# Designs tried in a protein design run: peptides against a protein of PDB entry 5YCA. Part 89

Target 1, 132 residues: chain A of PDB entry 5YCA
Amino acid sequence: RSLPAERNPLYKDDTLDHTPLIPKCRAQVIEFPDGPATFVRLKCTNPESKVPHFLMRMAKDSSISATSMFRSAFPKATQEEEDLEMRWIRDNLNPIEDKRVAGLWVPPADALALAKDYSMTPFINALLEASS

## One batch from the design tools (peptide; made by RFdiffusion4, then SolubleMPNN)

Design b2_p19_5_s1 (from b2_p19_5, 6 letters changed)
Fold by OpenDDE base, seed 5:
Structure b2_p19_5_s1 (fold): chain B 132 residues (1-132), chain A 19 residues (1-19)
Amino acid sequence: as target 1 above (132 residues)
Amino acid sequence: SEDDEFLAYFKEKYAPNAL
């Protein structure tokens, strides 16, 4: 597969220590018509454009939003490029769909595989280790 | 707050039915 050429400069170094990012994660209860659900989130701001994206984990099963990862990593990607990557994820990983939330959500091992591809490993490690 | 920021962001982009 092909990934977009331009990546968020926030993710220029995939080898950084993730532990300083853990306390930056926050657990938040979101109310839905059928009841509450807890998400763990990490605000990631592009240091050049100053545009933020939130990475997010479902607390219950530790699923990570692959869609949010892609959008944060590749801020100039077209919808066509996103659709192509989401199709690849469906074909090669183990995404789940939840009627309450849009996008593709993947289990921790798949999230870490994507993180390696997107150069986001410290951020996903922190998100997975944060308390809920 | 950042919680409010996230809720607005989340409702708009991922969960329009969130309360």
Scores: peptide ipSAE 0.795, ipTM 0.966, DockQ to the pose 0.943
Fold by OpenDDE base, seed 4:
Structure b2_p19_5_s1 (fold): chain B 132 residues (1-132), chain A 19 residues (1-19)
Amino acid sequence: as target 1 above (132 residues)
Amino acid sequence: SEDDEFLAYFKEKYAPNAL
């Protein structure tokens, strides 16, 4: 598959130590019509554009939003590029469907596979290790 | 707060049914 040409400079080095990012993660309980759910989030700001995105994990099953990963990694991606990547994820990984939340959510192993592709490994490791 | 920021962000982009 092909990924968008321009990547968020925040992710220029996939080999950095993730541990300093762990305390930057935050857990938050979100209320839904059918009850509460806890999410762990990490605010990621593009150092050039200053536009923030949140990476997020469902606390209960550790599923991570692949959609948010993609949007953070590729800020200039077209909708078509996003759609193609989401299709690839559906065809090659193990996304889950949750009626409460949009986008594709993937288990930890898949998230780390995507993180490698998107050069986001430290951020996803931190998100997975953070307490809920 | 960042909690408020996230809730607004999350509700708009991922969970419009969140309260």
Scores: peptide ipSAE 0.796, ipTM 0.967, DockQ to the pose 0.940
Fold by OpenDDE base, seed 1:
Structure b2_p19_5_s1 (fold): chain B 132 residues (1-132), chain A 19 residues (1-19)
Amino acid sequence: as target 1 above (132 residues)
Amino acid sequence: SEDDEFLAYFKEKYAPNAL
């Protein structure tokens, strides 16, 4: 597969220590019509554009929003490029689709695989280790 | 607050049915 050419400069170094990011994660209970669900989030601001994106994890099953990862990593990606990547994820990983939330959500192992591809391993490690 | 920011962000982009 081909990923977008330009990547968020926030993710310039995939080898950074993730531990300083852990306390930056926050757990939040979100209310839905069928009841509450807890999400752990990490605010990631593009240092160049100053546009923020939230990375997010479902606290209960540790699923990570692959869609949020992609959008954060590739801020100039087209919808077509996103659709192509989401199709790749469906075909090659183990995403789940939750009726309450949009996008593809993937298990921790898949999230880390994507993180490697997107050069955002420290951020996903932190998100996975953060308390809920 | 960041909680408010996230809720608005999350509701708009990922969970339109969130309360």
Scores: peptide ipSAE 0.796, ipTM 0.967, DockQ to the pose 0.941
Fold by OpenDDE base, seed 3:
Structure b2_p19_5_s1 (fold): chain B 132 residues (1-132), chain A 19 residues (1-19)
Amino acid sequence: as target 1 above (132 residues)
Amino acid sequence: SEDDEFLAYFKEKYAPNAL
C-alpha cells in the first residue's frame, strides 16, 4: 500500500526509548448515555505546527484507535488517503467497531504493526504499558 | 486542564454523544 508522503516530524526516530512517555499518559473516565468507559490517552504535539493529536486506548479491551494514529502521523493527508488506509486495515488486520466512538480500533498486536509502518513504535508501546 | 482539553477534542472528533 501507499502511505502519505509527508509524516509528522514528531515520529522521525522510531528507535527512541518509550519509557519516558509512560508517565505522560493519562487515564480518563468518559460518560456515555449507556454508562461510563475509561480511556488511556497520550497528547502528541507536532513540533513544527504545534497542533496536538491525542492517541487513545480503551481500558477495557486495550483496543487502540488506528484512526488517531494515522491522523497524527500524517497531518497533511487527504480524506481520500485516510479512507484508503482504513480500507486496508479492514482487509488486513482485525479492527473492531464500537457504536460509542468513531473510527477503527485495533487490538495491541495490530496497533504495534501499524506503529512500525507509521514510525510511532515508542508512542504506542508507552500507551499500551500505561496504567488505567 | 488537559482532561478538559481531551474531553472537548474527543467529543468533537470521535464521540459526539459523550456527555
Scores: peptide ipSAE 0.795, ipTM 0.966, DockQ to the pose 0.940

Design b2_p19_5_s2 (from b2_p19_5, 6 letters changed)
Fold by OpenDDE base, seed 5:
Structure b2_p19_5_s2 (fold): chain B 132 residues (1-132), chain A 19 residues (1-19)
Amino acid sequence: as target 1 above (132 residues)
Amino acid sequence: SEDEEFLEWFREEYAPDML
């Protein structure tokens, strides 16, 4: 697969300590038509553009939005590039598609695999370790 | 608040049918 050329400078160093990011995560209950669900979120601001983006984990099964990861990592990606990556994820990982929320959601192990590819390991580790 | 910021963002991008 071919990932977009330009990456969010927030993720320039994949080796940083994730511990300081844990207290920045927040649990939030969201009301859906069929009932409430809790998400753990982490606000990630592109230091160059100052545009915020959230990474998120479903508290119940710890699945993480791969779509949100991709969009945060590659702010200039085309829709075609995103579609190609999402197809790759479907073919190579274990994503789920929840009717209540858009995008592909992946289990923790798959999220960490993507994090390595996107240079987001500290952020995903923090998101996974945060309490709900 | 950041909770409100997230909720608005989430509703717009990932869950338009939220209550």
Scores: peptide ipSAE 0.708, ipTM 0.934, DockQ to the pose 0.913
Fold by OpenDDE base, seed 3:
Structure b2_p19_5_s2 (fold): chain B 132 residues (1-132), chain A 19 residues (1-19)
Amino acid sequence: as target 1 above (132 residues)
Amino acid sequence: SEDEEFLEWFREEYAPDML
């Protein structure tokens, strides 16, 4: 598949140690109409644009937001490019869709596969290792 | 706070129907 040409410079080096990022993750309870749910989040700021973005994990099933990963990695991506990648994820990985939260959510193994493709491995490792 | 920042971001981008 073809990914967007421009990538967030935050993810220029996929080989960095992830452990310093673990303490930066935070667990947060979100209230929905049908009840509360806990998310683990990691704030990621694009060093060039200074625009913040959050990576997210559902505490209950450890699913990671693939949509948020893509949008963070490729800040200049078109809606068409995002749609194509989400279709690829549906066809090749094991995503789930939650009625309460938009986008595709993938299990840890799939998240790490995407992380490699997006050069986000340290950030996803930290997000998965953080407590909820 | 960052919690408040996240809630605003999350509501707007991923969960418009959250409480």
Scores: peptide ipSAE 0.707, ipTM 0.934, DockQ to the pose 0.908
Fold by OpenDDE base, seed 4:
Structure b2_p19_5_s2 (fold): chain B 132 residues (1-132), chain A 19 residues (1-19)
Amino acid sequence: as target 1 above (132 residues)
Amino acid sequence: SEDEEFLEWFREEYAPDML
């Protein structure tokens, strides 16, 4: 597959220590029509554009939003590029489509595989290790 | 607050039908 050409400079170094990011994660209960659900989130700001974005983990099963990862990593990606990557994820990983929340959500192992591809490993490690 | 910021962002981008 072909990933978008331009990547968020926040993710320039995939080898950084993730531990300083852990305390930056926050758990938040969201009320849905069918009941509450807890999410762990990490605010990530593109250092050049200063545009904020959130990475997200469902507390219950540790599923992580692959869609949010992609959009954070590739801020100038086209819809076609996103669709292509989401299709690749469906074909090669184990995504979940939750009726309450949009996008593809992937289990921890798949999230880490994507993180390697997107150069987001420290951020995903922190998100997975943070308490809920 | 960041909680409010996230909630607004989340509703708009990922869960428009949330309470």
Scores: peptide ipSAE 0.707, ipTM 0.934, DockQ to the pose 0.951
Fold by OpenDDE base, seed 1:
Structure b2_p19_5_s2 (fold): chain B 132 residues (1-132), chain A 19 residues (1-19)
Amino acid sequence: as target 1 above (132 residues)
Amino acid sequence: SEDEEFLEWFREEYAPDML
């Protein structure tokens, strides 16, 4: 597959220690029409644009938003590029779709596979290890 | 707060039917 050419400079080094990021994660309860759900989030700011973007994990099943990962990693991606990647994820990984929350959500192992592709392994490791 | 920031962001981008 073809990923977008430009990547968020926040993710320039995939080998950094993730442990300092763990305490930066936050758990938050969100109220939905059918009841509450807890998410763990990590605020990631593009150092060039200064635009914040959150990475997210569902606390209950540890699913991580692949859509949010992609959008954070590739800030200049077109909708077509995103659609292409989401199709690839559907075809190659084990995503879930939740009617309450848009985008594709993937289990931890798949999230780490994507993280490697997007050069954001430390951030996903931290997000997975953070308490809820 | 960051919680409010996240909630607003989340609602706009991922969950328009949030309470």
Scores: peptide ipSAE 0.707, ipTM 0.934, DockQ to the pose 0.943

Design b2_p19_5_s3 (from b2_p19_5, 6 letters changed)
Fold by OpenDDE base, seed 3:
Structure b2_p19_5_s3 (fold): chain B 132 residues (1-132), chain A 19 residues (1-19)
Amino acid sequence: as target 1 above (132 residues)
Amino acid sequence: SEDEEFLRWFREEYAPEAL
């Protein structure tokens, strides 16, 4: 598959140690009409644009938002490029969809596979290791 | 706070029904 040409400079080095990122993760309970749900988040700011973005994990099933990963990694991606990648994820990985939270959510193994493709391995390792 | 920042961002971008 073809990924967008421009990548967030935050992810220029996929080999960095992830452990310093673990304490930066935060668990937060979010209330919905049908009850609460806990998310673990990691704030990731694009150093070039200074625009903040969050990576997210559902505490209940440890799934990671693939949509949020893609949008963080490729800030200049078109909607068409995102749609194509989401289709690829549906066809090749094991995503789930939640009625309350938009986008595709993938299990840890799939998240790490995407992280390698997007050069986000340290950030996803930290997000997965953080407590909820 | 960052919790408030996240909730606002989260509601706007992913979960409009979040309270």
Scores: peptide ipSAE 0.792, ipTM 0.965, DockQ to the pose 0.919
Fold by OpenDDE base, seed 4:
Structure b2_p19_5_s3 (fold): chain B 132 residues (1-132), chain A 19 residues (1-19)
Amino acid sequence: as target 1 above (132 residues)
Amino acid sequence: SEDEEFLRWFREEYAPEAL
């Protein structure tokens, strides 16, 4: 597959220590019409554009939003590029689609595989290790 | 607050039915 050409400079080094990011993660209970759900989030700001973005984990099953990962990693990606990657994820990984929360959500192992491809390993490690 | 920021962002981008 072909990933977008331009990547968020926040993710320039995939080998950084993730532990300083753990305390930056936050758990939040979100209310829905059918009941509450807890999400763990990590605010990630593109150092060039200064535009904030959030990475997200569902506390219940530790699934990570692959869609949010992609959009954070590739801020200039086209809709076609996103659709292509989401199709690849459906074909090669084990995504879950939730009726309450849009996008593809993937289990921890798949999230780490994507993190390697997107150069986001420290951020995903921190998000997975943070308490809920 | 960041909680409010997240909720607004989350509702707009991913979960329109979030309260």
Scores: peptide ipSAE 0.793, ipTM 0.965, DockQ to the pose 0.923
Fold by OpenDDE base, seed 1:
Structure b2_p19_5_s3 (fold): chain B 132 residues (1-132), chain A 19 residues (1-19)
Amino acid sequence: as target 1 above (132 residues)
Amino acid sequence: SEDEEFLRWFREEYAPEAL
């Protein structure tokens, strides 16, 4: 597959120690019409644009938002590029879709596979290890 | 707060039904 050419400079080094990022993660209970759900989030700011973006984990099943990962990693990606990647994820990984929360959510192992592809392994490791 | 920031962002980008 073809990933977008430009990547968020925040993810320039995939080999950094993830442990300092763990305490930066936050758990938050969000209310929905059908009840509450807890999400663990990690605020990631593009150092060039200064635009914040959040990575997200569903606390209940540890699913990670692949869509949020992609959008964070590739800030200049087109909708077509995103759609293409989401199709690839559907075809090659084990995503789930939730009617309450848009995008594709993937289990931890798949999230780490994507993290490697997007050069954001430390961030996903931290997000997975953070308490909920 | 960051919680409010996230909720606003989350609702706009992913979960319009979030309260």
Scores: peptide ipSAE 0.793, ipTM 0.965, DockQ to the pose 0.921
Fold by OpenDDE base, seed 5:
Structure b2_p19_5_s3 (fold): chain B 132 residues (1-132), chain A 19 residues (1-19)
Amino acid sequence: as target 1 above (132 residues)
Amino acid sequence: SEDEEFLRWFREEYAPEAL
């Protein structure tokens, strides 16, 4: 597969200590027509553009939004590039799709695999370790 | 608040049915 050429400078160093990011994560209960669901979120701001983005985990099954990871990592990606990556994820990982929340959600192990590819390992480790 | 910021962002980008 071919990932977009330009990456969010927030993720320039995949070797950083993740522990300082843990207390920045927050749990939030979201109400839906069919009932509540808890998400753990981490606000990630692109230091160049100052545009905020959130990474997110479903508290119940610890699945992480791969779509949100991709969009955060590659802010200049085309829709075609995103579609290609999402197809790759469907073919090579174990994503789930939820009727209430768009995008592909992947289990922790798959999230860490993507994190390595996107240079987001500290952020995903923190998101996975945060309490819900 | 950041909760409000997230909810607005979340509803717009991923979950239009979120209340």
Scores: peptide ipSAE 0.793, ipTM 0.965, DockQ to the pose 0.925

Design b2_p19_5_s4 (from b2_p19_5, 7 letters changed)
Fold by OpenDDE base, seed 5:
Structure b2_p19_5_s4 (fold): chain B 132 residues (1-132), chain A 19 residues (1-19)
Amino acid sequence: as target 1 above (132 residues)
Amino acid sequence: SEEEEFREWFKREYAPNAL
């Protein structure tokens, strides 16, 4: 598959130590009509645009938003490019779609595979190791 | 706060039915 050409400069170095990012992660309860759910979140700001974005993990099953990963990594991606990647994820990984929360959510192993492709390994490692 | 920032962002972008 082909990924968008322009990547968020925040992810220019996939070899950075992830441990300093762990304490930046936070658990947060979100209320829904059918009950509460806890998410672990990590704020990621594009250093060029200064636009904030969040990476997030469901505390209960450790699923991570692949859609949020993609949008953070590729800020100039077209909707067509996103759709193509999401179809690839459906065909090649093990995503979950939740009626309460949009996008594709993937288990930890799949998240790390995507992190390698998107050059986000330190951020996803930190998100997975953080307490919920 | 970052908590409120996330709630608003999350509701807008991923979970419009969140309270």
Scores: peptide ipSAE 0.797, ipTM 0.967, DockQ to the pose 0.933
Fold by OpenDDE base, seed 4:
Structure b2_p19_5_s4 (fold): chain B 132 residues (1-132), chain A 19 residues (1-19)
Amino acid sequence: as target 1 above (132 residues)
Amino acid sequence: SEEEEFREWFKREYAPNAL
């Protein structure tokens, strides 16, 4: 598959130590009409555009938002490029879709596979290791 | 707060039915 050409410079080095990012993660309860759910979030800011974005994990099953990963990694991606990647994820990984929260969510192993492709490994490691 | 920032962002981008 072909990923977008321009990547968020925040993710320039996939080999950095993830441990300093762990305390930056936060658990947050979100209320829905059918009840509460806890998410672990990590604020990520593109150093060039200074636009903030959040990576997020569902506390219950540790699934990670692949959609949010993609959008953070590739801020200039077209809708077509996103759709193509989401189709690839559906065909090659094990995503879930939740009626309450949009996008594709993937289990930890799949999230780490995507993180490698997107050069986001430290951030996803931190997000997975953080307490909920 | 960052908590409020996330809630609003999350609701707008991913979970319009969130309270």
Scores: peptide ipSAE 0.798, ipTM 0.967, DockQ to the pose 0.935
Fold by OpenDDE base, seed 1:
Structure b2_p19_5_s4 (fold): chain B 132 residues (1-132), chain A 19 residues (1-19)
Amino acid sequence: as target 1 above (132 residues)
Amino acid sequence: SEEEEFREWFKREYAPNAL
């Protein structure tokens, strides 16, 4: 598959220690019409554009938003590029779709596979290890 | 707050039915 050419400079080094990021993660309860759900979030700011973005984990099943990962990693990606990657994820990984939350959500192992591809390993490791 | 920032962002981008 082809990933977008330009990547968020926040993810320039995939080998950095993830442990300092763990305490930056926060659990947050979101209310829905059918009840509450807890998400663990990590604020990630593109150091070049200064635009904030969040990475997210569902506390209940540890699923990670692959869509949010992609959008954070590739801030200039087109909708077509995103659609292509989401199709790849559907075909090659084990995503889930939830009626309450848009995008594709993937289990921890799949999230780490994507993290490697997107150079986000420290961030996803931290997000997975953070308490909920 | 960052909590409110996330809620608004999350609602807009991923969960329009969130309260």
Scores: peptide ipSAE 0.798, ipTM 0.967, DockQ to the pose 0.936
Fold by OpenDDE base, seed 3:
Structure b2_p19_5_s4 (fold): chain B 132 residues (1-132), chain A 19 residues (1-19)
Amino acid sequence: as target 1 above (132 residues)
Amino acid sequence: SEEEEFREWFKREYAPNAL
């Protein structure tokens, strides 16, 4: 498959130690009409644009937002490029969709596979190891 | 705070029905 050509400079080096990122992750309870849910979040700021973005894990089932990963990695991607990648994820991985939260969410093993493709391995490792 | 920043970002981008 083809991924967008321009990637977030934050992810220029996929080999860095992830452990310093673990304490930067935070658990947060979000209230919904049908009850609360806990998310683990990691703030990721594009160093060129200075635009904040968050990576996210659901505490209940440890699923990671693949949509948020893609948008963080490829800040100038078109909607068409995102749609094509989300279709690839549906066809090749094991995503879930939650009616309360938009986008595709994938289990830890799938998240790490995507992280390798997007050059985000340290960030996803930290997000998975953080407490909830 | 970062907690407030996340809540507003999350609600806008992913979960409009969040409280």
Scores: peptide ipSAE 0.797, ipTM 0.967, DockQ to the pose 0.912

Design b2_p19_6_s1 (from b2_p19_6, 6 letters changed)
Fold by OpenDDE base, seed 1:
Structure b2_p19_6_s1 (fold): chain B 132 residues (1-132), chain A 19 residues (1-19)
Amino acid sequence: as target 1 above (132 residues)
Amino acid sequence: PFFPPMTLDELEALFEASE
């Protein structure tokens, strides 16, 4: 597969210590028609454009939004590039299409694999370690 | 009963509103 050329400069260094990011995560209960669900979220702001995105984990099963990871990592990606990557994820990882929230959600191991590809390992580590 | 999934943009908006 071919990932977009331009990556969010927030993720320029994949080797940074993740622990300072843990207290920046927040747990939030979201009400759905079939009941509440808790998410752990991490606000990630592109230092150049100042556009924020949230990385997000479902508290119950620790699944992480791969779609949100991609959108944060590649802010100038086209819809076609996103679709191509989502197809790759479907073919190579173990995503779930959740009935409550759109996009592809992946288990922690898959999220960490994607994090290596997208150079955002510290952020995903922090998201996974944060309390709900 | 069936309900459509929330979009990621909608969920992010709820997160922002709680900041």
Scores: peptide ipSAE 0.749, ipTM 0.942, DockQ to the pose 0.877
Fold by OpenDDE base, seed 5:
Structure b2_p19_6_s1 (fold): chain B 132 residues (1-132), chain A 19 residues (1-19)
Amino acid sequence: as target 1 above (132 residues)
Amino acid sequence: PFFPPMTLDELEALFEASE
């Protein structure tokens, strides 16, 4: 598949130690009509544009938002490019469409596969290891 | 009862509000 050409410079080095990122993760309870749910989030700021995006994990089953990963990794991607990648994820990985929060959510192993593709491995490792 | 999923933008806004 083809991914957008321009990637967030925050993710220039996929080999960095992830452990310094773990303390930067935060757990937060979000209230929904059917009850509360806890998310673990990591604020990722593009060092050039200064625009932040959050990477996010559901505490209950460790599912990670693939859509948020894509949006953070490819800040100049079009909606069409996002839709194309989301279709690829549906066809090749094991995503779920959660009833509480939009986008595609993937299990940890799939998240790490995407992280390799998007050069986000340290960030996803930290997000997965952080406590909730 | 049915309720629509929260958008990612809305969820991110809640995260920012807690900072």
Scores: peptide ipSAE 0.749, ipTM 0.942, DockQ to the pose 0.889
Fold by OpenDDE base, seed 3:
Structure b2_p19_6_s1 (fold): chain B 132 residues (1-132), chain A 19 residues (1-19)
Amino acid sequence: as target 1 above (132 residues)
Amino acid sequence: PFFPPMTLDELEALFEASE
């Protein structure tokens, strides 16, 4: 598959130690019509554009938003490029479409596979290790 | 009961508001 040409410079080095990122993660309870749900989030700011995106994990089953990973990694991607990647994820990984929050959500193993492709491994490791 | 999923932008706005 083809990924967008320009990547967020925040992810220039996939080999960095993830442990300093763990305390930057934060748990938050969100109220939905069918009840509350807890998310663990990590604010990731593009050092060039200064535009932030949140990486996010559902506390209940540790699912991670693949759509948010893509948007953070490729801030200049078109909607067409996002749609193509989401189709690839549906065909090759094990995503779910959650009833409460839009986008594709993937289990931890799939999130780490995507993290390798997007050069986001330290950030996803930190998000998975953080407490809820 | 049915309700539409929250968008990612809406969820991010809730996160940002808590910063």
Scores: peptide ipSAE 0.748, ipTM 0.942, DockQ to the pose 0.859
Fold by OpenDDE base, seed 2:
Structure b2_p19_6_s1 (fold): chain B 132 residues (1-132), chain A 19 residues (1-19)
Amino acid sequence: as target 1 above (132 residues)
Amino acid sequence: PFFPPMTLDELEALFEASE
């Protein structure tokens, strides 16, 4: 598959130690009409544009927003590029479309596979290890 | 009962509000 040409410079080094990122994660309870759900989030700010995105994990099943990963990794991606990647994820991984929050959510193993592709491994490891 | 899923932008806004 083809990923967008420009990647967030925050993710220039996939080999960094993830442990310093763990305490930067935060748990937050979000109220939905059918009840509360806890998310673990990590604020990731593009060092060039200063635009932040949140990486996010559903605490209950550790599902991670693949859509948010993509948007953070590829700040200049077109909607078409996002749609193509989301289709690839549907065809090749095990995403779910959650009733509570939009986008594709993937289990931890899939998230780590995407993290490798997007050069986000330290960030996803931290997000997965953070407490809820 | 049915409710539409929250958008990622909406969820991020809630996260930002708690920063």
Scores: peptide ipSAE 0.749, ipTM 0.942, DockQ to the pose 0.869

